Peptides against a protein of PDB entry 3T6J. Designs and how they scored, part 285

Target 1, 375 residues: chain A of PDB entry 3T6J
Amino acid sequence: PIVESYIGFIESYRDPFGSRGEFEGFVAVVNKAMSAKFERLVASAEQLLKELPWPPTFEKDKFLTPDFTSLDVLTFAGSGIPAGINIPNYDDLRQTEGFKNVSLGNVLAVAYATQREKLTFLEEDDKDLYILWKGPSFDVQVGLHELLGHGSGKLFVQDEKGAFNFDQETVINPETGEQIQSWYRSGETWDSKFSTIASSYEECRAESVGLYLCLHPQVLEIFGFEGADAEDVIYVNWLNMVRAGLLALEFYTPEAFNWRQAHMQARFVILRVLLEAGEGLVTITPTTGSDGRPDARVRLDRSKIRSVGKPALERFLRRLQVLKSTGDVAGGRALYEGYATVTDAPPECFLTLRDTVLLRKESRKLIVQPNTRLE
Target 2, 372 residues: chain A of PDB entry 3T6J as posed
Amino acid sequence: PIVESYIGFIESYRDPFGSRGEFEGFVAVVNKAMSAKFERLVASAEQLLKELPWPPTFEKDKFLTPDFTSLDVLTFAGSGIPAGINIPNYDDLRQTEGFKNVSLGNVLAVAYREKLTFLEEDDKDLYILWKGPSFDVQVGLHALLGHGSGKLFVQDEKGAFNFDQETVINPETGEQIQSWYRSGETWDSKFSTIASSYEECRAESVGLYLCLHPQVLEIFGFEGADAEDVIYVNWLNMVRAGLLALEFYTPEAFNWRQAHMQARFVILRVLLEAGEGLVTITPTTGSDGRPDARVRLDRSKIRSVGKPALERFLRRLQVLKSTGDVAGGRALYEGYATVTDAPPECFLTLRDTVLLRKESRKLIVQPNTRLE

## One batch from the design tools (peptide; made by RFdiffusion4, then SolubleMPNN)

Design b2_p26_4_s4 (from b2_p26_4, 10 letters changed)
Fold by OpenDDE base, seed 3:
Structure b2_p26_4_s4 (fold): chain B 375 residues (1-375), chain A 26 residues (1-26)
Amino acid sequence: as target 1 above (375 residues)
Amino acid sequence: MIRGPSPTGVVEFPDVGLYDVEFEPP
């Protein structure tokens, strides 16, 4: 419909255990122009799912054509307004019944209001490019994140009757080379199994899918980017992610050893993965600002995104999916918490960088919600 | 769900209230 709405207990990001939904609701109108891009993305979804770095046996058995619409929000009630939504938030339902995606287009416009002089942690040479392409690149990221991130992957399940939704004899774990040794039992869910890391882990998987698939020419073409523009969109999308990983430190509480925002934790994890890849792909350099106080610069080597970044992200993303599919909580926690750990160890000294991030923090953006009128 | 990477500033649309882009879980 031209007017979209939902209401209920939907998102569980505010629950430390990822189980209890926050009551929220919105009313929005369809943005036809942007929706057309997402419709093209949906039309390519089945093919793009095959580009993800896991075997078909770890993907949904049947492709269910989802709905994807760009919306301009008129009113949103909740603790925070998202840029995109994928519902329902139950993997079993996503797997068997399908899902719906929305992009909240006017929320994305918040990113456009950043002033160059206030843009922190970027090299001067990147600032204009970043400002130009941050919005468009994030549109790509949102589409991929929702549709092919949250909308991808299979959970291995044994039902109440003892039947498996996978062939135990033939399905091979690509990480171990062995048969599947763990799965979800009846009554077990993603959130119930992975609990405290479930939300952030899933966001990390979805964000990683976005970065990984944004390298695909077909994706960029769908969004109307070709040639140099396409390469710039890729670069800025990856740059935005690594910058976000640094900014994420704001949401870490050292005293409690915990994170206060699932998406930011996810982005920090991705930053750690890309830093681990080495070879000069990502560099964070402490500097001194013009005010004589601590500052920092994030550098992403554009020429190494495909050669260094993509393989690193591929391996990581595959591991995320395999551990998710098999319900391997121990392995999942070991992997994810390892990358989510914040210490002051060299060379990055993340706790020191956190102080710099906090020092350079400015007021967060707010959205003043619009109305619609006839003219 | 996806949220922006903690943007700064304010975006205003004609008429009415402010809404947080980011939230902090308890």
Scores: peptide ipSAE 0.080, ipTM 0.598, DockQ to the pose 0.078
Fold by OpenDDE base, seed 2:
Structure b2_p26_4_s4 (fold): chain B 375 residues (1-375), chain A 26 residues (1-26)
Amino acid sequence: as target 1 above (375 residues)
Amino acid sequence: MIRGPSPTGVVEFPDVGLYDVEFEPP
């Protein structure tokens, strides 16, 4: 078997300033069969990057073909096991040297094991579909998130010699219609500038890329989904995200006005974006469970994903990228924290919903990984 | 990096190491 590993101070999610890496490592075996779909995705990456909702001037100048491998984890040391990884976490290196993507296949398989009776916040009619397609849809999401999410976008930089990596005279900010007014100076990085919101913001961008691009027929084809199956995968992927946005409230600490997990904060932000789109796209309805206690239902109108959801996400995603590219921390923080704010304001009453989420909370899943044996 | 949405329950395999799927920050 082909063995892969990495170790070191890699992920900075536990640093409130997004800069200091947590010591992490894993040993894994390459799953060749599962890697094939990601290889196909890589083969289409350059073309798919063009489908992202920002001008080419805000995308990397040169496409550097990355590796993408599905791995079965044997051992993982860290605070938590991810489903996918994109490394390095340095945007400059991603732009100039390239990157590697990993899907932790067996982690995904375990994460999707959900009992129907324990599946919260979904309509009964959606549960079977959700259970069926959660895994496959998340494979799509992971691939897009890592490869085309984290792997996309350009940072505008002025180097120590005063040279720009973009044409100041011709590049136009699509949000303002003006020339580029801000950029990263020498020594400034994404994490150093955006600090407390950097990790979650980037995860939000990557998740949004996943949702946005999963609508593309070519993406679904790459993963082997066509026709009704493809549409179901899309629906479940979006449904999973909006549900995750509700579940995310578990990781908000009202007393400290703080989010404890970057990914969950990101998912809540996306939920807020899609709720803001209105038109019945997403509905969260407080209900009473069979036990007589508070419950809730998340509804996603499948027919409005493309007509309402996509445009809303497109605008939001473009704003995320533009603000990131230009190093506009003030604008980025205003945008992101605005959507990340949790209040009890109607109609959503998110703090009340949080109570419901906590009430319905179940025990965290633990992964117990077997030994490998030669057959 | 991507993590699944707060998986619940316990999945056990024989003769294995135990890992937490998602970390809850303190």
Scores: peptide ipSAE 0.055, ipTM 0.560, DockQ to the pose 0.083; fails the geometry check
Fold by OpenDDE base, seed 1:
Structure b2_p26_4_s4 (fold): chain B 375 residues (1-375), chain A 26 residues (1-26)
Amino acid sequence: as target 1 above (375 residues)
Amino acid sequence: MIRGPSPTGVVEFPDVGLYDVEFEPP
């Protein structure tokens, strides 16, 4: 088998300021079969990048073909095991040198142990579909998230010599209609500039890319989904995201007004965006469980994903990218923290919902070293 | 990097990790 490993100070998610990497490492084996799907995605990446909702001037000048591999993790040392990884975490290197993507496939497989009777916050009519397509839809999401999420977008930079990596005279900010008014100076990075929101903001962007591009027929085809299956995968992917946004409340600390998990914060933000879109796209309904205690249901109207959800996400995603590209920290923070704010304001009453989420919380499973065999 | 959904309710993924650690600002 092909063995891959990495070790070092890589991910900065545990740093509240998004700067210092956590020491982690893994040893994994390449899953050739699943890697083939991601290779097909890579082959279409250059084209799919053009489908993202920002001008080419906000995208990388030159497409660099990345690697994408599915891995079965044998051992992982760190605070948590991700489902996918995009490295390096330096935007400049991603833009100029390239990057590698990995999917930790057997991490995703653990999710298949979900018992229907314990599946929280979904309507009964969605549970079977969710269970069926959760895995496949998340494969799609991971691929898009890593490759076209983290792997997309351009940072506008002025180098030490005063030269710009964009034409100041011709590049127009699509949100303002004006010339570019802000950029990254020499020595400034995404993390250094956006600091406390950098990690979660970037994850939100990447997750949004996943949701947005999973609507593209070519993407679903690459993963082997057609017809009704493709539509179900889309639906479950979006449903999973909005559900995750509700689940995310577990990771909010009201007393400190902070989030303890960047990805979950990102998913909450997306939930807020989709709720804001209105028109019955997403509905969260407090209920009473069979035990007589508080419960909740999230519903996503499938018929409104493209008509309501996509446009809302498009606008939001474009805004995320533009603010990122231009290094507009003030604008970015205002936007992101606005959606990341958790209050008990009606109609959602998120703090009350948080209590419900916590009430329904179950103990986490321990990850232990898997048994491996060669057959 | 992408992590699975929260273990709240149904344990869908083993652990998404927590970032609730204190660091001194750079």
Scores: peptide ipSAE 0.084, ipTM 0.628, DockQ to the pose 0.051; fails the geometry check
Fold by OpenDDE base, seed 5:
Structure b2_p26_4_s4 (fold): chain B 375 residues (1-375), chain A 26 residues (1-26)
Amino acid sequence: as target 1 above (375 residues)
Amino acid sequence: MIRGPSPTGVVEFPDVGLYDVEFEPP
């Protein structure tokens, strides 16, 4: 077997300032069969990058073909096991040297082990479909998230010699219609500038890329889905995201006005964006469970994903990228924290919903890593 | 990095199958 490992201070999600890496490491075996789909995605990456909702001037100047490998984790040391990884975490290095993507395949498999009876906050009619397609849809999401999410976008930089990596006279900010007014100076990084929101903001961008691009027929074809199956995968992927946005409330601490998990905060933000789109796209309805206690149902109107959801996400995703590219921390913080704010304002009453989420939460899963024996 | 939804309960990694370790014959 091909064995891969990585060890070091890599992921900064536990740093409140988003800069200091947590020590982590894993040993894994390459899953050749599962890597094939991701290889096909890599082969289409340059084309798919052009489908992202920002001008080419806000995308990397040169496409650097990355590696994408599916790994089965044998052992993992860290605070949590991810489903996918994109490294390095330095945008400047990603732009100049390239990057590597990893899908932790057996971690994904664990995420699929949800019993129907324990599946919360979904309509009964959606449960079977959700269970059937959660795995495949998440494979799509992970691939897009890592490769085309974290692997996309340009940072505007002025180097130590005063040279710009963009044409100041011709590049136009698509949101303002004006020339570029801000950029990263020498020594400034994504993490150093955006600090407390950097990790969650970037995860939100990557998740949004996944939702946006999963609507593209070529993506579904790469993963082997056609016709009704492709539409079901899309639906379940979006449904999973809006459900995750509700579940995310568990990781909000009202007393401190802070989030304890960057990915969940990101998913809540996306939920807020899709709720704001209105027109019946997403509905969260408080209900009463069979036990007589508070419950809730999330409904996503499949017929409105492309007509309502996609345009809303497109605009939001473009704004995220433009603010990131230009190093506009004030604008980025205002946008992101606005959507990340949790209040009890109607109609959603998110603080009340949080109580429901906490009431319905399952016990924390303990992932038990396998023992491998050579026979 | 992407993380799956918050895992609830105890989950064991599925058997990743016997990777055919081609034993080089001694």
Scores: peptide ipSAE 0.078, ipTM 0.538, DockQ to the pose 0.045

Design b2_p26_5_s1 (from b2_p26_5, 12 letters changed)
Fold by OpenDDE base, seed 3:
Structure b2_p26_5_s1 (fold): chain B 375 residues (1-375), chain A 26 residues (1-26)
Amino acid sequence: as target 1 above (375 residues)
Amino acid sequence: EVPVQESSTAPAGNTTEPLPVVFEEP
């Protein structure tokens, strides 16, 4: 339909245990032009899923063609307006019944409306490029995040009758080289097992899928980017992610050792992964602003995205998926919390950087939701 | 009339800041 809506307990980002949905609802209108790009992405989804860095045995057994629509939001009731949505949020239903994706296009437009003079933590040489390509790169990232991020991966399940949805004798864990030793039992879900890290972990997986697959020429072509423009979109998408990882520190509460926003925690984790890759891929440099107060710069070496960044992200993303598929909570928690830990240890000194982030925090934005009229 | 929502938009990705939102009429 040209008018889309939903209402109910949907997103669990505000639940400390990642299980209870917040009551929310929206009414939106289809953006036909942008929806056409996402339809092309859907048409390529089955092939693109094969590009993900896990064995087919860890992917959904059957490809279920989802809907993907770009929407302009008329009204949204909830604690925050998403840029994209993938529903239902139950992984078991996603793999057996399918899912629907939406991009909230006018929300994205607000998100990338930034004044150059207010753009923090970037090198001057990157600012104009960032401003130019932030919007387009967001479209790519959200599309991949929803469709191929949240829409990918298999949970290994033993049903109530004792039957497995995978071959225990032939399926091998690519990280251990061994047979599968853990799975979800009847009544166990992603959220119930991974609990406090479930939402952020899944967002991290989805964001990582976006970064990983945006390197694929077919993806960029679908969105209408070729040549130098395609490379700039890639660069800005990765740059935006590492910048977001720094900005994420705003949402960390040191006194409680707690993250207040699942996506921002996820972005910090990705930043940590890419920093760990080393070789000058990502550099965060404390500086002094023109006002004489602390500042910082994030630098991403474009030439090292494919050679250093991609392999690091590949390994990390594979580990995320394998641990998710096998229901390995101990391993998953150890991995994710390890990267999500914020300390003041050198060389990064993230707690000190957090003070800088807070100092440079932008004013809160107001979102005005539009109406429609008959001509 | 266009409803106004006060929120912080995330710098990247697929969500805004999950804060209590008050819808105000203009």
Scores: peptide ipSAE 0.019, ipTM 0.524, DockQ to the pose 0.125
Fold by OpenDDE base, seed 1:
Structure b2_p26_5_s1 (fold): chain B 375 residues (1-375), chain A 26 residues (1-26)
Amino acid sequence: as target 1 above (375 residues)
Amino acid sequence: EVPVQESSTAPAGNTTEPLPVVFEEP
């Protein structure tokens, strides 16, 4: 088997300032079959990047073909096991040297083991579909998230010599219609500049890329889905995201106004964006469970994903990218924290929903690493 | 002894819901 490993200070999610990496390590085996799907995605990446909702001037000048592999984790040392990884976590290196993408396939596979009766917050009619397509949809989402999410976008930089990596005269900010007025200076990084929101913001961007691009027929084709199956994968992917946004409330600490998990915060933000889109796209309904205790249901109108959801996400995603590219911390923080704010304001009453989420929370799940043997 | 890793509130990379993975030996 092909063995891959990494070790070192890699992910900064444990740092409140998003700057200091946690020491992590894994040993994994390449899943060749799944890796082949990601290779096809890589082959289409340059074209798919053009489908992202920002001008080419906000995209990397040169596409660098990354590696993308699916890995079955044998051992993982760290605070948590990710579903996917994009490294290095330095935007400058991603832009100039390239990056590697990894999907932790067996981690994703375990996610599928949710018993139907324990599946919270979904309509009964969606549960079977969700169970069926959660796995495949995750493959799509993770692939897009890592490769075209984290792997996309340009940072506008002025180097130490005063040179810009963009044409100040011709590049126009699509949100303002004006020339670029802010950028990263020498020594400034995404993490250093956006600090406390950097990780979650980037995850939100990457997740949004996943949702946005999963609507593209070519993407579903790459993963082997056509017709009704493709539509179901799309639906479940979006449904999973909005559900995750609700579940994310578990990771919010009201007393500290703090999020404890960057991805969950990101998913909550996306939920808020899609709720804001209105038109019945997403509905969260408080209910009473069979036990007589509070419950909730999230509903996603499949028919409105493209007509309502996509445009909303497009606008949001473009704003995320533009603010990121220009190093507009004030604008970025205002946008992101606005959507990340958890209040008890109607109609959603998120703090009340949080209580429901906590009430319905499953027991902490343990990931037991397998013993592997060669047969 | 199979090492048990507990899901943290801040897993690295793209994380789905904290997934309990019990790998049973075949």
Scores: peptide ipSAE 0.017, ipTM 0.526, DockQ to the pose 0.180; fails the geometry check
Fold by OpenDDE base, seed 2:
Structure b2_p26_5_s1 (fold): chain B 375 residues (1-375), chain A 26 residues (1-26)
Amino acid sequence: as target 1 above (375 residues)
Amino acid sequence: EVPVQESSTAPAGNTTEPLPVVFEEP
């Protein structure tokens, strides 16, 4: 077997300022079959990057072909086990030296092992489809999230010598129609500038890239989905995201106005974006469970994903990227925190929904060291 | 810059069973 490992101060999720890495490490074995799918995705990455909703001037000048491997984790040491990894976490290094992507395949398998009777907040008609396609759709999402999410976008930089990595005269901000008015100065990084929102914001961008690009037939083909299967994978991927946005409320602390988990905050933001799109795309309906206690149902109108959802996500994702590229912290914070705000305002009444989410909370999954065997 | 998609999956069911990792012979 091919063994991969990494160790060090890597992820900064536990740092309120997103700067200091937590010490973590893993030992894993390469899953060749799954890795082959990701290799195909890598082969198409340069073309798929062009499908992202920002001008080429906001994308990396040169595509550096990364590695992408699916791994079965034997051991993982850290505060949380990721489903996917994109390293290094430094945008400058990603742009100049490249990056590596990893999917933790067996972690994903555990995460998506769902018992129908325990599946919360979905319509009954969606449950079987969700169970069937959750795994495959998640593979798609993780691949896109890591490779084309975290692996995409350009930061506008002025170096110590005063030189810009973009043409100040010709590059236009697609949101304002004006020339670029802000950038990263020497020594400034994504994390240093965006600080408290940097991690969650970036996760939101990456998740949004996944949702946006999973609509592309080429992406689905790479993963082996065509026709009705492809449409089901799309539907379940989007459904999973909106459901996750509701579940995210578990990780919000109203008393502190604080989010305790960056990815869940990101998913809530996406939910808010899709709710704002309106037109019946997403509906969250409070209900009463069979036990007589509060429950809820999330409904996603499949027929409106492309017509309503995609345009909404496109606009939002473009704004995320433009604000990131230009180092517009004020604009970025205003946008992101606006969607991340949790209130009890109608019609959603998110604080009330949070109570329902907490009431329906399932036991935390434990990932146990796997058994290994040679066959 | 935060590259890790954490499996912050909402706790859906306790999986207490160890995952089997099967190695194919080279």
Scores: peptide ipSAE 0.007, ipTM 0.452, DockQ to the pose 0.057; fails the geometry check
Fold by OpenDDE base, seed 4:
Structure b2_p26_5_s1 (fold): chain B 375 residues (1-375), chain A 26 residues (1-26)
Amino acid sequence: as target 1 above (375 residues)
Amino acid sequence: EVPVQESSTAPAGNTTEPLPVVFEEP
């Protein structure tokens, strides 16, 4: 078997300022079959990057072919186990030197092991479909999230010599219609500049890329889905995201007005974006469970994903990228914190929904070191 | 409050069973 490992101060999710890495490490075995799918995704990455909703001037100048491997994790030491990893976490290095992607395949598999009877907040008619396609859809999502999410976009930089990595005269901000007015100076990084929102914001961007690009037929084909299966994968991927946005409320602390988990905050933001799109795309309905206690149902109108969801996400995702590229912290914070705000305002009444989410909360999955065998 | 890193997967359900990894070829 091919063994991969890494160790070091890598992820900064536990740092309120997003700067200090937590010491972590893993040992894993390469899943060759799934890795082959990701390699096909890599082979298409340059073309797929062009499908992202920002001008080429906001994308990396040169495509650097990364590695992408699916890993079956034997052990993971850290405060949390990711579904995927894109390293290094320095955007400047990603732009100039490249990056590596991994999907923690067996970690994903654990996430899929939800029993139907314990599957909360979905319509009964969606449960079987969700169970069937959650795994495959999540593979797609993680692949896109890592490779084309974290692996995409350009930071506008002025180096120590005063040179710009973009043409100040010709590059136009698509949101303002004006020339670029802000950028990263020498020594400034994404994390240092966006600080408290950097991690969650970036996760939100990456998740949004996943949702956006999973609509592309080529992506689904790469993963082996066509026809009705492809549409089901899309539906379940989006459904999973909106459900996750509701579940995210568990990780909000009302008393402190803060979030405790970057990805879940990101998913809540996406939910808010899709709710804002309206037109019946997403509906959250408070209900009463069979036990007589509060419950809720999330509905996603499949027929409106492309017509309503995609345009909404496109606009949002473009804004995320433009604000990131230009180092516009004020604009970025205003946008992101706006969507990340949790209130009890109607119609959603998110604080009330949070109580429901907490009431229906399941125990966390415990991931144990797997057994290995040769056959 | 200091953010806590958790799994990127949505925490739903639980499992304590080890996942087997099968190697067909060394």
Scores: peptide ipSAE 0.008, ipTM 0.476, DockQ to the pose 0.052; fails the geometry check

